# Ledger of designs, part 14: peptides against a protein of PDB entry 2AUS

Target 1, 323 residues: chain A of PDB entry 2AUS
Amino acid sequence: ADIKREVIVKDDKAETNPKWGFPPDKRPIELHIQYGVINLDKPPGPTSHEVVAWIKRILNLEKAGHGGTLDPKVSGVLPVALERATRVVQALLPAGKEYVALMHLHGDVPEDKIRAVMKEFEGEIIQRPPLRSAVKRRLRTRKVYYIEILEIDGRDVLFRVGVEAGTYIRSLIHHIGLALGVGAHMAELRRTRSGPFKEDETLVTLHDLVDYYHFWKEDGIEEYIRKAIQPMEKAVEHLPKIWIKDSAVAAVAHGANLTVPGIVKLNAGIKKGDLVAIMTLKDELVALGKAMMSTQEMIERSKGIAVDVEKVFMPRDWYPKLW

## One batch from the design tools (peptide; made by RFdiffusion4, then SolubleMPNN)

Design b2_p25_2_s4
Fold by OpenDDE base, seed 2:
Structure b2_p25_2_s4 (fold): chain B 323 residues (1-323), chain A 25 residues (1-25)
Amino acid sequence: as target 1 above (323 residues)
Amino acid sequence: QAARDEAYRARFRALREARRAAAAA
């Protein structure tokens, strides 16, 4: 998520009409909710699905979806996409995750050995999905980006870990325990990050949502609920982006593929097959799609399909049809 | 970040104490 992507400008003269669209910061509160994502602090106890059902009841929503399951006992960062934004969770599922974990060792191990062995688990690891996973139980490689030991006390090890999506921390801890020769289990887990969503001022509880919704409905104070809900564009911050002309927006909003002439600017390092976010010049999310060209091809070519549009988010009427 | 890390350490300490108390009972 922290990868700074260079922005390459193709058309430095491209302007946008300020009367068209609804930039993330200018949505009326009802529209902001319809295109919202909550950075929820999931409590321990309930399932991620139960928590989503509670949010739907609290906020009087027809639909919502979460950006990646947390087990009942696991707390922390659960992005919940609301209403028209519900499908933006597709961008969050493949995103990197961070956790703070408590590992309990089943025997005594010198601290230096703990540190040395845990360092060996940075990089590529082989995992088997747990029995209860909806994922096919095939061996797969996953990246551990970093392990940071926060505290060691005897058999208890508190650590931060950054991982590729679908890395099972319980399985990681089991393998660390085997490598240490004594065995280990996961005693506690909290997710501290899911792509662009982290523990920050945007992290809210279910209780906060109850209160903030009440302040809006009963007292007419929208400020709290507005701050508690992030724009759906937050959920694509970690993706490579392509910014398009106003004249291309309505076509893409109707489900047309993005062609090269519609591109104003784009991130460097897009590869064919990458998931990309198509943005307006006002940083509004139009659609998610699959890159059909590299960044370089999108620069060099004058024509062709740049992005196969898979998921449209923007309403068809926010921008005029200019075709 | 440092304040969060200390909150995790504090929670970890509380969990150890609770487990030690439960094992002594």
Scores: peptide ipSAE 0.353, ipTM 0.846, DockQ to the pose 0.759
Fold by OpenDDE base, seed 4:
Structure b2_p25_2_s4 (fold): chain B 323 residues (1-323), chain A 25 residues (1-25)
Amino acid sequence: as target 1 above (323 residues)
Amino acid sequence: QAARDEAYRARFRALREARRAAAAA
């Protein structure tokens, strides 16, 4: 998520009409909720689905979805996409995750050996999905981006770990325990990051949501609920972006594929097959799609399908049809 | 970040102490 992507400009003269669309910072509260994502601090105990159901009840919503399951006993960062934004979770499912974990060793191991062995687990690891996962139990590689030991106290190891999506920390700890020769288990786990969502001022509890919804509905104070809900554009900050002309927005909002002439600017390093966010010049999310070209091909070509549009978010009427 | 890391250390220390106390009882 912290990768600053270079922005390549194709059309430096492209302007945007300030009267069209609804920029993320200028949505009325009802519209902000319709296109919102909550950075929820999931409590331990409930499933991620139960928590989503509670949010729907608290906020009187028809639809919501979460940005990647946390086990019942696992707490922390659970992005919950609301209403019209519900399907933005597809951008968060493949996103990197960070956790703080407590590993308990089943025997005594020197601290130097713990540090050395845990360092060897940075990089590519082979995992088998647990039986409870809806995923076929095929062996798969996963990346461990970093392991940071926070504290060692005898048999208890507190560490931060950054991982590729769908890395099982329980399985990682099991394998670390095997490599140490004594065995280990996961005593506690908290998710501290899910793509662009982290533990910051935007992190809210279920209790906060109850109170903030009450302040809005009963007292007319929208400030708290507005701050508790992030714009859906937050959920795509980690994706490569393509910014399009105002004249292309309505076509994409109707489900047309993005063609090369519609591109104003784009991130460097887009590969064919990448999930990309199609944005307006006001940083509004129009759609998610699959890149059909690389960044280089999108620069060099004058025509062709740049993005296969998979999911539209923007309403069809926010921008006029200019074709 | 450092303050958050210390909050985690403190929380997990308290949980270790509670588990050690429960295993000694």
Scores: peptide ipSAE 0.209, ipTM 0.778, DockQ to the pose 0.823
Fold by OpenDDE base, seed 1:
Structure b2_p25_2_s4 (fold): chain B 323 residues (1-323), chain A 25 residues (1-25)
Amino acid sequence: as target 1 above (323 residues)
Amino acid sequence: QAARDEAYRARFRALREARRAAAAA
């Protein structure tokens, strides 16, 4: 998730008109909400869909969507994209996740053996999706990026785990328990990270949102609700980016594919087929799309389709038509 | 990070104590 991507400049003379667009830091509060993402602390109990429905009622919204389902009993980081930003959640679905889990062992195991066996589960694991998942129950590989044991107390093991999207922590704990020879179950689970969203100063509760909306609507204080909502650009921080000329923005905002001449700068390491964020020179999200070229091909070629535009976010009128 | 980790340790200690108390009752 914290991959520092090199930025390659193709056009060092490209300028941007300060009168065009709405940079993330300069959006009026109503527009900020229309292009917002909440880093929600989901409580245990409700479904992720019920929580999204509550946010829509609290903030008087027509549309919202979440950045990956948490089970009812699971708490923690649930990104909720608002209104015009609702579909930015597609960038968060493939993003890595972090959890803190409590595993309960069904027998006594020496601490050194617990540590050794849990270390063997770092890397590739074979999983079958649970019965309750909408995913076809085929065996598949998933990556465990890291396991960090926080505490061991007899049969209770508290650990942090970083995983590939769609890794089932309940299944991981079951397999750890089998490898230990005593069996185990998941006693508690909290999600601590979903891509760029983590437990930081931006994490807010449903109660915070009620209070902050009240302060705005009844007291005229917008500061709290403004801070509680992140710009949609936050939801794409983990993606490779392509920055485009002002003259290319309106065409992409109308749903045209990005061609190579429109590129000003781009991240290194883009592969054909990658999900990429198309940005303005003011770091505004224009669209998400599929890379049709590598970074190297986008540098070397003078023409061709660089990105197949799948989802536009920017309104058509923020930048003028310059064709 | 360290403060968050301690908050998790504290929360999970309280949950273990509650489970131990419920199993002893």
Scores: peptide ipSAE 0.225, ipTM 0.786, DockQ to the pose 0.807
Fold by OpenDDE base, seed 5:
Structure b2_p25_2_s4 (fold): chain B 323 residues (1-323), chain A 25 residues (1-25)
Amino acid sequence: as target 1 above (323 residues)
Amino acid sequence: QAARDEAYRARFRALREARRAAAAA
């Protein structure tokens, strides 16, 4: 999520019509909700699915989905995509995660040894998915990007950990305990990050959502519910982007593949097979797709399929058909 | 970030103290 991507301009003369589309900052409140994502502080206790069901009830929604399961006992950052934005969760599933964890050791270990051993778990680790996971129980590698020890108090170790998607912190703590020779278990876990969603001012509770919805419906005050819901474009901030001409938007919104002539600008470092976000010149999300070319190929070629369009988000009528 | 880290330290200290009190009772 923190990777700054260079922007390469292919067509510096491309303009956008201000009358077409709905930029993320200019959506009416009803439309903002239809294309929204909540940065929810999931409480401990309920499942991620129960919490999504509650949000749908609170906000009177037909559809919603979450950006990656938290176990019932785990609290913190749960992105919840709403209505027309529901499918944007696909962009969040492969995104890196951060947690704060409390590990309890089953024996006494010198602090220096704890620090040394935990440092060895930065990098590639081998994990087996837990029995209760719907994921095939094959051994797989996962990246631990960083471990930051926040506090050590006897047998209790509080730490922050940044990990690749689908890293099991419970399994990591178990392996640390084995490496220390005393064993360990996960006492507490909170997720503090899911891709572009962090524990910041955009993080809201279920209680906040109840209050903010009432302020809108009963008092006509839109401000709170508008701030509590992020535009769906937030959920793709960590992806490489391709910005397209106004004349290409309606075709992509109808499910046509993006061709090279439609590209105005793009991020550097796109590889064939990457998940990419197709954007308008107003930073509206049109679609997600698979890159069929590298950034370099998209610059050098005059023709061909640049992106295989997998999921359309934009309505078909926001931009005119110009074909 | 530092303020959030301290809030976590404080929260988890309180949880440890509560567990220690419950184990001593």
Scores: peptide ipSAE 0.233, ipTM 0.787, DockQ to the pose 0.807

Design b2_p25_3_s2
Fold by OpenDDE base, seed 4:
Structure b2_p25_3_s2 (fold): chain B 323 residues (1-323), chain A 25 residues (1-25)
Amino acid sequence: as target 1 above (323 residues)
Amino acid sequence: AAAAAAAEAARRREYFRRRLARHRA
């Protein structure tokens, strides 16, 4: 998520009309909620789906979705996309995740050996999805980006781990235990990051949401509920972006594919097949789509389909039709 | 046995919480 992407400018003269659209920081509170994502601190106990159902009841919402399942016993960062933003979760499902785990060893192991063996699990690992997973039970590679040992206390190992989406920490701990020769199990797990969502000032509880909704509805104080809900654009910060001309926005908002002439600027390193965010020049999310060209092809070509538009978020009327 | 298992699970949760608090700073 912290990969700073270079921005390549294709049209340095492109301007945006300040009267068109609703930039993330300029949305009225009702519209902000309609295009919102909550960085929820999921409590241990409930399923991720039960928590989403509670948020819908607390905030009087018709629909919501979560940015990747946490097991009932697992706490921490659960992005919950609201209403018109619900489909933005597709950007978060493939996002990298961080956890803090407590591993309990089934025997005594010297600390030096624990550190050495856990370091060997950085990089590519082979996992089989558990039976409870909706994913086909095929062997698959997953990346462990880093393992940071926080504390070793006898048989208890507290560690931070950054992983590719759909890495099973329980399975990782099982394999570490096997490599140590004594066996191990996952005693506790907390998710500390899901893509751009982390443990920061934006992290809120279900209790906070109850209180903040009450302050808004009963006391007329919107500031707390406004801060508790992030704009949907937060949920795409980790994606490569393509910024488009004002004249292209309405067409994309109607479900037209993005063509090369509509591009003003774009991130470096886009590959064909990548999930990309199509943005206005005011950093509003128009749509998510599949890149049909590389960054280089989008620069060099004068025409063609740059992005196959899969999910439109922006209403059709925020920008005028200029065709 | 169930009460002992619940108490042990509570001790582990409290241990985890206290350890996490030291590494959030």
Scores: peptide ipSAE 0.179, ipTM 0.773, DockQ to the pose 0.850
Fold by OpenDDE base, seed 3:
Structure b2_p25_3_s2 (fold): chain B 323 residues (1-323), chain A 25 residues (1-25)
Amino acid sequence: as target 1 above (323 residues)
Amino acid sequence: AAAAAAAEAARRREYFRRRLARHRA
């Protein structure tokens, strides 16, 4: 999520009408909720599905979805996309994750050896998904971006780890334990990051949501519930973006593919097949789609399909039809 | 054995909570 993406401007004269759309900061509270994502602190105990069901009950919602399953015993950052934003979780599934883990060793190991061996697990690792996962149990490579040892207390090792999506920390700890020669298991796990969502001022509990909903419905105070819900655009901050002309927005909102003439600016480094976010010039999410061209092809070509639109989020009436 | 395992798990949860709190940014 922290990779700065260069922005290439294709049309520096493109303007946006301030009367069209609803920028993330200008949505009425009901509309903000309809296009919202909660940065939930999932408690240990319940499943991710149970927690989503509770949020739906607390906030009186018809639909919600989560940005990647946490095991029942695992706490921390669970993005929960609400109502019309529910499908934005597709952007979060492939996003990098960070965890803090407690590894318990099954024997005594010198601290220097623990540090040396754990450093060797930075980079590419081979994993097999556990039996309880819905994922095919094929061997697959995963990236460990970093391992930061926070504390070593005898046989207990507290560490932070940044990983590629679908890396199993339990399996990582098992392999570290084998490499140390004594064996190990995952005692505790917390997710501290899921793409753009992290432990920050936006992190809220189920209890906070109960209170904040009450303050809104009973006391007329919307401030707390407004701050507790992030705009759906937060859930795509880590994706490559393409910003489009006002004249292209309604077509994309109707499910038309994005063509090259509609592009105002775009991130560098888009490859064919990448998941991209199509944005307005007011940073509103119009749709998610698959890039059919590279950034370079989108600059050089005058015509053609730039993005195959897979999922529209923006209502069809926020921008006028100009075709 | 089950009671001892439950007590050990509870101690590890408390250790984790306390240590994690010291390393929160």
Scores: peptide ipSAE 0.206, ipTM 0.795, DockQ to the pose 0.815
Fold by OpenDDE base, seed 2:
Structure b2_p25_3_s2 (fold): chain B 323 residues (1-323), chain A 25 residues (1-25)
Amino acid sequence: as target 1 above (323 residues)
Amino acid sequence: AAAAAAAEAARRREYFRRRLARHRA
């Protein structure tokens, strides 16, 4: 998620009309909620679906979705996309995750051996999804990006782990325990990151949401609920971006594919088949789509379909039809 | 950045200590 992507400018003279659209920082509160994502601190106990249902009730919403299931006993970062932003969770599902885990060993192991063996689990691992997973129980590879041991207290190991989406920390701990020769289980788990969402000042509880909604509805104070909800654009920060001309926005908002002439600037390193975010020059999310060209092809070509538009987020009326 | 990292480390140690205490009881 922290990959700084170079921005290549294709049209340095492209301007945007300040009267068109609703930049993420300038949305009226109702519109901000309609295009919002909550960085929720999921409590231990409830399912991720129960928590989403509670948020819908608290905020009087028709629709919401979460950016990747946490088990009932697991706490921490659960992105919850609201209303018209609900479908943005698809950008978060494939995003990397970070956890803090407490592993309990079933025997005594020297600290040096614990450290050595856990380091061997950095990189590619083979996992089988647990029985409770809706995912078919096929063996699959997953990347462990890093393992950082935070503390060792006898048989208890606290560690931070960065992983590819759909890596099962419980299974990782089981395999570490087997490699140590004594066995192990996951005692505790907290998710500390889900793509661009992390433990920071934007992390809010269900109680915070109750209070902040009350302050808005009863006291007329929108500041708290506004801060508690991130713009949907936050949920695509980790994706490669393509910024488009004002004249291309309405067509893409109507579901038209993005053509090369509509591109103003783009991130380096886009490959054919990548999920990309189509943005306005005001950093508004227009759509998600599949890149049909590389960054290099989008620079060199004068015409053709650059992005196959899969999901439109922007309303059709935010920008005028200029086609 | 250093203060945020120290606060995060303190939260994790407190989490660890509180969880370990519950598993030892």
Scores: peptide ipSAE 0.133, ipTM 0.709, DockQ to the pose 0.044
Fold by OpenDDE base, seed 1:
Structure b2_p25_3_s2 (fold): chain B 323 residues (1-323), chain A 25 residues (1-25)
Amino acid sequence: as target 1 above (323 residues)
Amino acid sequence: AAAAAAAEAARRREYFRRRLARHRA
């Protein structure tokens, strides 16, 4: 998520009309909520679905969805997309995750050996999905991006781990325990990151949401609820972006595929088949889609379908139809 | 950035301490 992507400008003369659209920082509070994502600190105990149902009740919402299931006992970062933004969770499901885990060893192991063996689990690992997972129980590879040991106290090991989406930390800890020769189990787990969402000033509890909604509805104070909800554009920060002309926005908002003439600027390193975010020149999310060309092909070609539009977010009326 | 990292490290240590206490009891 932290990779700064180069921006290639295709049309340096393209301007945007300031009267069209609603930039993420300038949405009225009701519209901000309709296109919002909460960086929720999920408590241990409830399911991710129960927590989403509670948020819908607290904030009087019709729709919401979460950016990847946390087990009941797992706490921490759960992005919850609201109302018209609900389907932006598609961008968060494939995103990398970070966890802090407490591993309990079933025997005594020297600290040097613990450190050495855990370092060997950085890189590619083979996993089978657990029985409780709706995912087909086939062996598959997953990437462990990093393991950072935070503290060792006898048989208790606290560590941070960055992983590919759908890596099972419980299975990782089991295999570390086998490699150490003594066995191990996952005592505790907290998710500290889901793509662009992390443990920062934007992380809020269910209690915070109750209080902040009350301050808005009863006291007329919008500040707290506004800060507690991120714009949906936050949920696509980790994706490669394509910025389009004002004249192309209404067509894409009606579900038309993005053609090459509509592109103003784009990120480097887009490959055919990548999930991409289509943005306005005001950094508003128009749609998610599948790249049908590489970045290089989108630069070199004068015509053709650049993006197969899979999901529109922008209303059809924010930009005028210019065709 | 350093203050935020220190606060995060402190939260993680406190989380660890509270969890260790529950597993030792």
Scores: peptide ipSAE 0.021, ipTM 0.579, DockQ to the pose 0.044; fails the geometry check

